# Ledger of designs, part 81: peptides against a protein of PDB entry 6B9H

Target 1, 151 residues: chain A of PDB entry 6B9H
Amino acid sequence: AELCESLLTWIQTFNVDAPCQTVEDLTNGVVMAQVLQKIDPAYFDENWLNRIKTEVGDNWRLKISNLKKILKGILDYNHEILGQQINDFTLPDVNLIGEHSDAAELGRMLQLILGCAVNCEQKQEYIQAIMMMEESVQHVVMTAIQELMSK

## One batch from the design tools (peptide; made by RFdiffusion4, then SolubleMPNN)

Design b2_p21_8_s4 (from b2_p21_8, 10 letters changed)
Fold by OpenDDE base, seed 3:
Structure b2_p21_8_s4 (fold): chain B 151 residues (1-151), chain A 21 residues (1-21)
Amino acid sequence: as target 1 above (151 residues)
Amino acid sequence: SMEELRRQTQQFFEELLQQSQ
């Protein structure tokens, strides 16, 4: 769960509108969708964001629906924009995230978003931001990037 | 050691940043 906790800290640096203080806050996908829009607003535009339901509550089925859309968006972005630089052979289980708030699987989802950030057009700015974080977090993020970029 | 770990992490991101420019 160290991966999830470190990447949660990283996600918080985006200052999105949705609550993002706990693992549970991320399970409906709204924060992740808003982060992706910040990473590449031309690709993850308002039309894409509007497909993510914001009033989900504790409905784990709706959470899973959102998470599936987000995962698809990430994978499509990787293939269409990033040039398939991210290893997606081990994908997160969005069912475990939505129904059980599984931190390990959530960590994998956030890791994919990290891959988008460090490979996007604004990669330099995101890398510099990571270098300003706590060293323990930086180390976890480094390991996560290395894993993603390893074919 | 912690010092070596810090060095390796710093070097990683510096190189990654250089590649991004």
Scores: peptide ipSAE 0.665, ipTM 0.938, DockQ to the pose 0.922
Fold by OpenDDE base, seed 4:
Structure b2_p21_8_s4 (fold): chain B 151 residues (1-151), chain A 21 residues (1-21)
Amino acid sequence: as target 1 above (151 residues)
Amino acid sequence: SMEELRRQTQQFFEELLQQSQ
């Protein structure tokens, strides 16, 4: 999906330690967790990150477990820190991500992370970084943000 | 057009950036 591909490109700008070149690389949640920690290390602290299992391999059950924790973290972050600025009406199906590497659902997950970035304390820096990306990516990101902010 | 899309996108982020300050 275009959303997933564009947001994958965006995720890659974080330069996290975990491999993040393909959709499959994101399905275990490790990259996403590391990105969230960069977005707000005070909230997504080491204790939180340590709950995300590494070395998951192809175990889709472990992937789903990680993804559920990440989704919960994002939603809690939205409510506790961001003041419910993002629309979580349509949540990603983490089962489809973990079991089938569903790009559309992964895109929704990354979209929620995007919401965290553009609403966090360092929102200005993340917005400026997006503005330096490829035009086509910027457009997709814009649409994704607009959807998140819609009520 | 591509130019219009570029303009709209740039405008969006400029406004978003302004709101973030």
Scores: peptide ipSAE 0.666, ipTM 0.938, DockQ to the pose 0.922
Fold by OpenDDE base, seed 5:
Structure b2_p21_8_s4 (fold): chain B 151 residues (1-151), chain A 21 residues (1-21)
Amino acid sequence: as target 1 above (151 residues)
Amino acid sequence: SMEELRRQTQQFFEELLQQSQ
């Protein structure tokens, strides 16, 4: 899954506290939640982050619970803060992510987070950071942004 | 070509950056 792999590389640039080296590391949602907090700490504040279970292990039910909260947070952020800039017609299946570590669906989730980054208050800084990444990754990220912004 | 792909990608982000300002 090229989308997931490229966006995993992008996610790693955030240097969050949680392990984020593999696809499996992202399936519990903890990394994604920490990334969202970095993107907009006023919206994704500590109270929001505290709703994400950190001691999940391999419990796919807990993973799905976290992922549902994260997806809701992203969609609410898009509506309340970004002004419907993200195309949410194709939503990730969080069940497949939590139960089966589905890389394709995880890629879709990371794509939504990418949408938050390139539309947030610090969008300029995130865009510039992407422009410094490896060229093949930049191309995949470009395609992902184009899909999100298309209406 | 790969060169054209690189150019298109660079142009995309430059335009996106401009729109972000």
Scores: peptide ipSAE 0.669, ipTM 0.939, DockQ to the pose 0.927
Fold by OpenDDE base, seed 2:
Structure b2_p21_8_s4 (fold): chain B 151 residues (1-151), chain A 21 residues (1-21)
Amino acid sequence: as target 1 above (151 residues)
Amino acid sequence: SMEELRRQTQQFFEELLQQSQ
């Protein structure tokens, strides 16, 4: 999916410790959790991060468990910190992500993380970073942001 | 056109950046 591909490129700019080269790399949620911690380390603190299991391998059940926690974290962050600035009516299907590495659903998850970044305390820095990316990626990101904030 | 799309994208983020300040 184009959304997932562009947002994967965006996610890679965070330079997290976990491997983040492929869609499959993101399906266990570890990269996403580390990205969220970078976005807001006070909210997504070490205690929160430690709830995300590492070294899950191909265990899709563990992946789904992680993804559910991450999704909850994102949604809670949106409500508690961001003031419900992003649209969460259409949630990603974490089961499809964990079990089937569904790129479209993963894209939706990454889109929510994008929403966190462009609305967080350091939103200016993240926006500026996006503006330095390839034009095609910027366009996809723009569309994704517009969709999040359209309601 | 590509130029128009590029312009619109740039304008979007510039406005978003201004709102973030």
Scores: peptide ipSAE 0.670, ipTM 0.939, DockQ to the pose 0.922

## One batch from the design tools (peptide; made by RFdiffusion4, then SolubleMPNN)

Design b2_p22_1_s1 (from b2_p22_1, 11 letters changed)
Fold by OpenDDE base, seed 2:
Structure b2_p22_1_s1 (fold): chain B 151 residues (1-151), chain A 22 residues (1-22)
Amino acid sequence: as target 1 above (151 residues)
Amino acid sequence: SKKETEELIAEFEAHVEKKKAE
C-alpha cells in the first residue's frame, strides 16, 4: 500500500535498533515501540517498552499481543498527553497485521504513530524532517497528517 | 506535485499554529 510504503520510509528515519526494512519487519511491533520511545521517552519509557516482547519470530499470536499493547499505548498517549488532537479514526486491525502482514492496516497503525510525532513536544523537529523527505514520500506523509488533523 | 505538497505543508503549519494559540 502506498501509505504503508511511505510511512515505512518515514519510520526508517528514526534509525531504531530493530530491523525496519520491510513490512514484515514491522509486524511484530518492536520497531513501532522503539519509535514511540524516541518520540516521547518519558511516556513510552523503559517500563512500557519492556512489555513488548522482542523475541517473537514468526509467532503471529505474539505479534498481535505486542500490537495490541502498542495500539493501546498510542491511544492512551493521544488521550493523556496530546489532548486527543488526533481525530476519531478507524482503528487498525492488529489481527490482520500480525497474522497476515496486512500492509493497509499496518499503514493505519503507522499513521497513528505519525500523529504522535507531529503532535508531541518535539513536533517541529519531526515536521522539519518530513519537509526534507523525497517529494513523493513527503506528499503521502503530509496527506496522512492532514487526514488525522482535519475535523 | 511539489505545489500540492507545499500547500499541504502550509495548511498543516497553519493548523499547528492554531492549536498553539488555543
Scores: peptide ipSAE 0.051, ipTM 0.634, DockQ to the pose 0.058
Fold by OpenDDE base, seed 4:
Structure b2_p22_1_s1 (fold): chain B 151 residues (1-151), chain A 22 residues (1-22)
Amino acid sequence: as target 1 above (151 residues)
Amino acid sequence: SKKETEELIAEFEAHVEKKKAE
């Protein structure tokens, strides 16, 4: 999916420790968790990060468990910190991500993380970073942001 | 805030349009 590919490129700009070159690399949630910690380390602190299992392998049940924790973290962050500024449109199906590496659903998950970045304390820095990306990626990311902020 | 984010989006859109015009 175009959304997933563009947001994967965006995720790669965070330079997290976990491998993040492919869609499959993101399905266990470890990269997502590390990105969220970079976005807001006070909220997504070490205690939160330690709840995410790092040695998952191909165990789709463990992937889903991690993804559920991450999705909950994002939703709680939106409510508690961002003041419900992100539209609660269709949520990603983490079962499809964990079991089937569904790119469309993964794209929606990454879009929620994008929402955290563009509404966090460092939002201006993240927007500026997006403005430096390749044009086609910028377009997809911008559209995704607009969708999140629209009613 | 939402207002601040909207302003950043506007700046982003302006930047993209400027690049297209070049």
Scores: peptide ipSAE 0.027, ipTM 0.605, DockQ to the pose 0.712
Fold by OpenDDE base, seed 3:
Structure b2_p22_1_s1 (fold): chain B 151 residues (1-151), chain A 22 residues (1-22)
Amino acid sequence: as target 1 above (151 residues)
Amino acid sequence: SKKETEELIAEFEAHVEKKKAE
């Protein structure tokens, strides 16, 4: 999916330790968790990160478990820290992500992470970084931001 | 805030428009 592809490119700018070259690399949630820690290390601290299993292999059940934890973290962060600034739309189906590597649902998951970045303390820096990306990627990412903020 | 984010988006749009004019 276009959204997933562009947001994968965006995710890669975080330079996390976990492999993040393919859609499949993101399905276990490890990259997502590490990105969230970079966004707000005080909230997504080491204790939170340690709840995400790093060696799940192809076990889709463990992937789903991780993804559920991450989704909960994002939602809690939005409520507790961001003040519900992200529009409440349909949540990603983490089962489809974990079991089938569904790109559309993964894109929606990454969009929520994007929402965290553009509403966090360093929001301006993240948006400026996006403005330095390839034009087609910029368009998709900024459109995704607008969707998050619109009611 | 939402308003601040919208302002940053506007800045992005202005930037894109400027590049198209060049």
Scores: peptide ipSAE 0.027, ipTM 0.595, DockQ to the pose 0.534
Fold by OpenDDE base, seed 5:
Structure b2_p22_1_s1 (fold): chain B 151 residues (1-151), chain A 22 residues (1-22)
Amino acid sequence: as target 1 above (151 residues)
Amino acid sequence: SKKETEELIAEFEAHVEKKKAE
């Protein structure tokens, strides 16, 4: 999916420790958790990060467990810190991500993380970084931001 | 916050439009 691929490219700009080259690399949630920590390390602190299991392998049940924790973290962050700046829309199906590596649903998940970035304390810096990306990727990411802000 | 983001998006859109015109 175009959204997922573009947001994967965006995720790669964070230079996290976990492998993040493929869609499959993101399905265990470890990369996403590390990205969220970079976005707001005070909220997504080490104690929060330690709740995400790192030795998951191909265990889709453990993937789903991690993804549920991450989704909850994002929603709580939006409510407690961002003041519901991210508009309500269809939530990603983390079961499809964990069990089937569903790119469309993964795209939705990454879009929520994008929402955290463009509403956090460093929002302007993240937007500027996006504007420096390759044009085709930049367009998809900016469209995704517009969708988050317009609903 | 939302306004700031929208302004940056507008700058992006203007940039894209200029490139298409070239």
Scores: peptide ipSAE 0.029, ipTM 0.603, DockQ to the pose 0.582

Design b2_p22_1_s2 (from b2_p22_1, 14 letters changed)
Fold by OpenDDE base, seed 4:
Structure b2_p22_1_s2 (fold): chain B 151 residues (1-151), chain A 22 residues (1-22)
Amino acid sequence: as target 1 above (151 residues)
Amino acid sequence: SSAETKELIEKFKKYVEEKKKK
């Protein structure tokens, strides 16, 4: 999915410790958790990050468990910190991500993370960083942001 | 704020459009 590929490229700009070169690399949630911590380390603090299990391998049940925690964290962050500025009308199916590496659903998950970035305290810096990305990626990312903010 | 984010989005859109003209 184009959304997933573009947002994967965006995720890679965070330079997290976990490998993040492929869709499969993101399915265990570790990269996403580390990205969220960079976005808001006060909210997604070390205690929160420690709830995400590392070294899950190919265990899709553990992947799903991590992804559920991350999704909950994102939704709680939207409500508690961002004041529900992000429209979560389309929630990702974390079961499909964890069990089948579904790129479309992963794209929706990454879109929610994108929403956190463009609404957080450092929103201006993240928007500026997006402006420096390749044009085709910019278009997809911008469209994804607009969709989140449309309601 | 939401308004601030929307403003940044509009600036971004303008930037992209101008970039396409070059």
Scores: peptide ipSAE 0.042, ipTM 0.612, DockQ to the pose 0.754
Fold by OpenDDE base, seed 3:
Structure b2_p22_1_s2 (fold): chain B 151 residues (1-151), chain A 22 residues (1-22)
Amino acid sequence: as target 1 above (151 residues)
Amino acid sequence: SSAETKELIEKFKKYVEEKKKK
């Protein structure tokens, strides 16, 4: 999916330790968790990150478990810290991500993380970083942000 | 704040539109 591909490119700008070259690399949630920690290390601290299993392999059940924790973290962050600034009209199906590497659902998951970035304390820096990306990616990311902020 | 985010989004939109003209 175009959304997933563009947001994968965006995720790569965080330079996390975990491999993040392919859609499959994101399905275990480790990259997502590390990105969230960079976005707000006070909230997504080491204790939170340690709840995410890093040695998952191809075990889709463990992937789903990680993804559920991450999704919960995002939703809690939106409620507790961001003041429900993100429109969560459609939640990603983490089962499809974990079991089938569904790009569309993964895109929705990454979109929620994008929402965290553009609403966090360092929102200005993240938006400026997006403005420096390739134009086609900028367009997709901008559209994704608009969807999140719409009421 | 939501207002600040919206302002940044508008700046982003303007930036993208300017790039399209080049």
Scores: peptide ipSAE 0.043, ipTM 0.611, DockQ to the pose 0.879
Fold by OpenDDE base, seed 1:
Structure b2_p22_1_s2 (fold): chain B 151 residues (1-151), chain A 22 residues (1-22)
Amino acid sequence: as target 1 above (151 residues)
Amino acid sequence: SSAETKELIEKFKKYVEEKKKK
């Protein structure tokens, strides 16, 4: 999916420690967790990050477990810290992400992380970083943000 | 704040549209 591809490119700008070259690399949730920690290290602290299993391999059950924790973290962050500034969407199906590397569902997951970035304390810096990206990626990311923020 | 975020989004939107014109 175009959304997933563009958001993967966006995720890569965070330069996290975990491999993040392919869609498959994101399916275990480790990259997502590390990105969230960069977005708000006070909330997504070391204790939170340590709940995410790093040595997952191809174990789809462990992938889904990680993804569920991450999704919960995002939703809790939106409620507790962001004050519900982003709209409620249909939640991504983490089972499809974990079992089948579903790009469409992964795109929806990454979009929620994008919502965290554009509403966090460093929101201005993240918006500026997006403005420096390749134009085709900018367009997709901007559309994704607009979808999140439109009431 | 939500208002601040919306302002940033509008600036971003304008920036992208201006780039398309060039």
Scores: peptide ipSAE 0.044, ipTM 0.611, DockQ to the pose 0.851
Fold by OpenDDE base, seed 5:
Structure b2_p22_1_s2 (fold): chain B 151 residues (1-151), chain A 22 residues (1-22)
Amino acid sequence: as target 1 above (151 residues)
Amino acid sequence: SSAETKELIEKFKKYVEEKKKK
């Protein structure tokens, strides 16, 4: 999926500790959790991060468990910190991500994380960084931001 | 607070459109 591919490239700019080269690398949620911690380490603190299992392997049930925690964290962050500035839209199916590595649903998940970045305290820096990305990638990313903010 | 984000999006869109014309 084009959205997932572009957002994967965006995720890679965070330089997290966990491997994040492929779609499969993202399905266990560890990269996503580490990215969220970078976005807002006060909210997604070490205690929160420790709830995400790091040794998941190919166990899709553990992947789904992690992804559910991450999705909840994002939704809570939107409500408690961002004041629900992100408009309501279709939530990702974390079951499809964990069990089938569904790129489309993963793209939706990453889009929610993108929403956190462009609405957090350092949102201007994240947006500016996106505008300096490769043109084809930044186009998709900025379109995804527009979708989050305009619906 | 989302106004600044929307402004940047519009600036970006304008930039892309201008570039496509050339």
Scores: peptide ipSAE 0.031, ipTM 0.605, DockQ to the pose 0.485

Design b2_p22_1_s3 (from b2_p22_1, 13 letters changed)
Fold by OpenDDE base, seed 1:
Structure b2_p22_1_s3 (fold): chain B 151 residues (1-151), chain A 22 residues (1-22)
Amino acid sequence: as target 1 above (151 residues)
Amino acid sequence: SLKETQELIAQFEQHVKEKQAA
């Protein structure tokens, strides 16, 4: 999906330790968790990150377990820290991500992480970084932000 | 802030519009 590919490119700018070259690389949630820790290390601290299993392989059950924890973390962060600045949005189906590597649903998950970045304490830094991205990718990312914040 | 984010998005949209018109 176009959304997923553009947001994958955005995710790659975080330079996390975990491999993040393909859609499949993101399905275990490890990259997402590391990105969230970079966004807000005080909230997504080491204790939180340690709840995410890193040795998942192709185990779709473990992938889904990680993804559920990450989704909960995002929702809790939005409520507790961001003050519900992100509107109620259609939740990604983490089962489809974990079991089938569904790019459309993965795009929705990454969009929620994008919402965290552009509303966190360092929001201006992330917004400026997006403004410096390749134009075609930038357009998709900006559209995704608009969708998140539209009421 | 949320307002600043919206302003940046609006600026981007305006930029795209101008490029398409050229």
Scores: peptide ipSAE 0.040, ipTM 0.621, DockQ to the pose 0.432
Fold by OpenDDE base, seed 4:
Structure b2_p22_1_s3 (fold): chain B 151 residues (1-151), chain A 22 residues (1-22)
Amino acid sequence: as target 1 above (151 residues)
Amino acid sequence: SLKETQELIAQFEQHVKEKQAA
């Protein structure tokens, strides 16, 4: 999916330790968790990160478990820190991500992370970085931001 | 803030519009 591909490119700009070259690399949630920690290390601290299993292999049940924790973290962060600035649209189906590597659902998951970045304390730095991305990717990312902010 | 984000989005959209017109 176009959303997933563009947001994967965006995720890669974080230069996290975990492999993040393919959609499959993101399905276990480890990259997403590391990105969230970079976005707000005070909230997504080491204690939170340690709840994410790092070696799940192809175990889709463990992937789903990680993804559920991450989704909960994002939603809690939005409520507790961001003040519900992100629109409450359809949530990603983490079962489809974990079991089938569903790109569309993964895109929605990454969009929520995007929402965290553009609303966090360092939002301006993240927004400026997005403004310097390749135009086609930038367009998708900016459209995704608009969707999050619109009510 | 939301305002700042929207301003940047508007700038991007304006840039795209100008590019398409050229």
Scores: peptide ipSAE 0.036, ipTM 0.616, DockQ to the pose 0.469
Fold by OpenDDE base, seed 5:
Structure b2_p22_1_s3 (fold): chain B 151 residues (1-151), chain A 22 residues (1-22)
Amino acid sequence: as target 1 above (151 residues)
Amino acid sequence: SLKETQELIAQFEQHVKEKQAA
């Protein structure tokens, strides 16, 4: 999916420790958790990150468990810190991500993380970084932001 | 924050229009 591929490129700009070259690399949630920690290390602190299992391999049940924790973290962050600035829409199906590596659902998950970045304390820096991305990727990312902010 | 985001989105949209016209 175009959304997933573009947001994967965006995720790669965070330069996290975990491998993040393919869609499959994101399905265990480790990269996403590390990205969230970079976005707001006070909220997504080391204690929170330690709840995400890193030795997952191909165990889709463990992937889903991690993804559920991450999704909950995002939703709680949106409510508690961001003041519910992100519009409520269809949540990603983490079962499809963990079990089938569904790119469309993964794209929706990454879009929620994008929402955290463009509404966090360092929102201006993240938005400016997006403005420097390759045009085709930038367009998809900015469109995704528009969707999140549209009332 | 929402206002700032919308302003940057508007700048992006204008940039795209200018490049498409060229």
Scores: peptide ipSAE 0.041, ipTM 0.627, DockQ to the pose 0.526
Fold by OpenDDE base, seed 3:
Structure b2_p22_1_s3 (fold): chain B 151 residues (1-151), chain A 22 residues (1-22)
Amino acid sequence: as target 1 above (151 residues)
Amino acid sequence: SLKETQELIAQFEQHVKEKQAA
């Protein structure tokens, strides 16, 4: 999916420790968790990160477990820290991500993480970083931001 | 805030406009 591919490119700019070259690399949630920690290390601290299983392999049940924790973290962050800035009426189906590597649903998940970045304390820095990306990626990412903020 | 994010988006749009004009 276009959204997923563009947001994968965006995710790669965080330079996390976990492999993040393919859609499949993101399905266990480890990359997502590490990105969230970079976005707000005070909230997504080491204790939170340690709740995410890192050695999951192809176990889709464990992937789903991780993804559920991450989704909960994002939603809690939106409520507790961001002040409900993200429109979450359509949540990603983490079962489809974990079991089938569904790119569309993965895109939705990454979009929520994007929402965290553009509403966090360092929001301006993240927006500026996006503005330096390839134009086609910029367009998709900024459109995704607008969708998140729409009421 | 939402307002701040919208302002950042506006800056992006202006940036794109400037690139297209160049």
Scores: peptide ipSAE 0.041, ipTM 0.628, DockQ to the pose 0.531

Design b2_p22_1_s4 (from b2_p22_1, 13 letters changed)
Fold by OpenDDE base, seed 3:
Structure b2_p22_1_s4 (fold): chain B 151 residues (1-151), chain A 22 residues (1-22)
Amino acid sequence: as target 1 above (151 residues)
Amino acid sequence: SKEETDKLIAEFERWVEERKRR
């Protein structure tokens, strides 16, 4: 999916410790969790991050468990910190991500993380980073932001 | 130029903030 591939490129700009080269690399949620910690380390602190299992392998049940925790974290962050700026009318199906590596659903998950970045305390820095991205990727990212904030 | 880049960034920031308020 175009959304997933563009947001994967965006995720790679965070330079997290976990491998993040492919869609499959993102399905266990470890990269997502590390990105969220960079976005807001006070909220997504070490205690929160430690709840995400890192040695998952191909265990889709463990992937889904991680993804559920991450989705909950994002939604809680949106309500508690961001003031409900993100429209969640189409939540990602984490079961499809964990079991089938569904790119469309993964794209929706990454889109929620994008929403966290453009609404957080350091949103200006993330906006600047987006402005430096390749134009075609930038377009997809900007469109994704529009969709998130549309009521 | 740097000035043009800064202007573009500012426009994008305004774009984001405007949509955030909707």
Scores: peptide ipSAE 0.078, ipTM 0.631, DockQ to the pose 0.128
Fold by OpenDDE base, seed 5:
Structure b2_p22_1_s4 (fold): chain B 151 residues (1-151), chain A 22 residues (1-22)
Amino acid sequence: as target 1 above (151 residues)
Amino acid sequence: SKEETDKLIAEFERWVEERKRR
């Protein structure tokens, strides 16, 4: 869960409207969707964001539905905008995230979002922001970036 | 581009290592 905890800290730097203090807060996908909109509001526009259901509560089926939409959005963004620059061979299991709040799989999902940030038009800004984070978090985030760019 | 991203990553790595030595 080390990857998940460090990337949760990274996600918190975006200051989104949705609660983002715990792993459970991320399992419905709302925070992730808002973060993606900040990364590229032209692609992840308001119409895209409106497809993500709010007021999910503890309904794991609704969580999974949101997470599937988000994963698809990330993969499409990587293909259409980023030119497939990240390694997506190991995809997160969104079923485990939605139903069981699996931290390892959530970490993989957040890693994909990290990939979007460090490859987007504002990549320099996001790299600089990471450089300002606590050192232990930087280590995990940097390792995650290296893994994404490998192969 | 991929090349630009790699350059940023390299700079980040150097920066992190420098801070660890302080």
Scores: peptide ipSAE 0.088, ipTM 0.683, DockQ to the pose 0.801
Fold by OpenDDE base, seed 1:
Structure b2_p22_1_s4 (fold): chain B 151 residues (1-151), chain A 22 residues (1-22)
Amino acid sequence: as target 1 above (151 residues)
Amino acid sequence: SKEETDKLIAEFERWVEERKRR
């Protein structure tokens, strides 16, 4: 999916420790968790990050477990910190991500993380970073942001 | 804060459109 591919490129700009070159690399949630910690290390602190299993391998049950924790974290962050600035979205199906590496559903998950970045305390920095990306990626990311913020 | 975010989005949109015209 175009959304997933563009947001994967966006995720790569965070330079996290975990491998993040392919869709499959993201399905265990470790990259997502590390990105969220960079977005707001006070909220997504080391204690929160330690709840995410880092050595999952191909165990889709553990992937789903991680993804559920991450989704919960995003939703809680939106409610508690961001004041529910993003719209009510169709939530990603983490089962399809964990078990089937579904790119469309993964794109939806990454879009929620994008929502965290563009609404957090350092939103200015993340918007500027997006403005420095390749133009075709910018277009997709911009559209994704508009979908999140549009009433 | 939401207003600030909207302004940033608008700035981003304008910037993208300017690049398209170049």
Scores: peptide ipSAE 0.085, ipTM 0.677, DockQ to the pose 0.865
Fold by OpenDDE base, seed 2:
Structure b2_p22_1_s4 (fold): chain B 151 residues (1-151), chain A 22 residues (1-22)
Amino acid sequence: as target 1 above (151 residues)
Amino acid sequence: SKEETDKLIAEFERWVEERKRR
């Protein structure tokens, strides 16, 4: 999906330790968890990160478990820290991500992470970084942001 | 704040549109 591909490119700018070159690389949630930690290390601290299993392999059940934890973290972050500035949005189906590497659902997941970035304490820096990305990616990311925040 | 975020988004949108016109 276009959304997923663009947001994958965006995710790659974080330079996390985990491999993040393909959609499949993101399905275990490890990259996403590391990105969230970069976004807000005080909230997504080491204790939180340690709840994410890193040696998942192809075990889709473990992937789903990780993804559920990450989604919960994002939702809690929105409620507790961001003041629910992100509109009520359709939640990604983490089962489809974990079991089938569904790019559309993964895109929705990454979009929620994008929402965290553009609402966090370092929001200005993340917006600036997006403004330096390739134009086609910018367009998709911008549209994704608009969708998150438009009433 | 939400207002601050909205301003950043608006600036981003304006910037993108400006680039499209170039």
Scores: peptide ipSAE 0.079, ipTM 0.663, DockQ to the pose 0.816

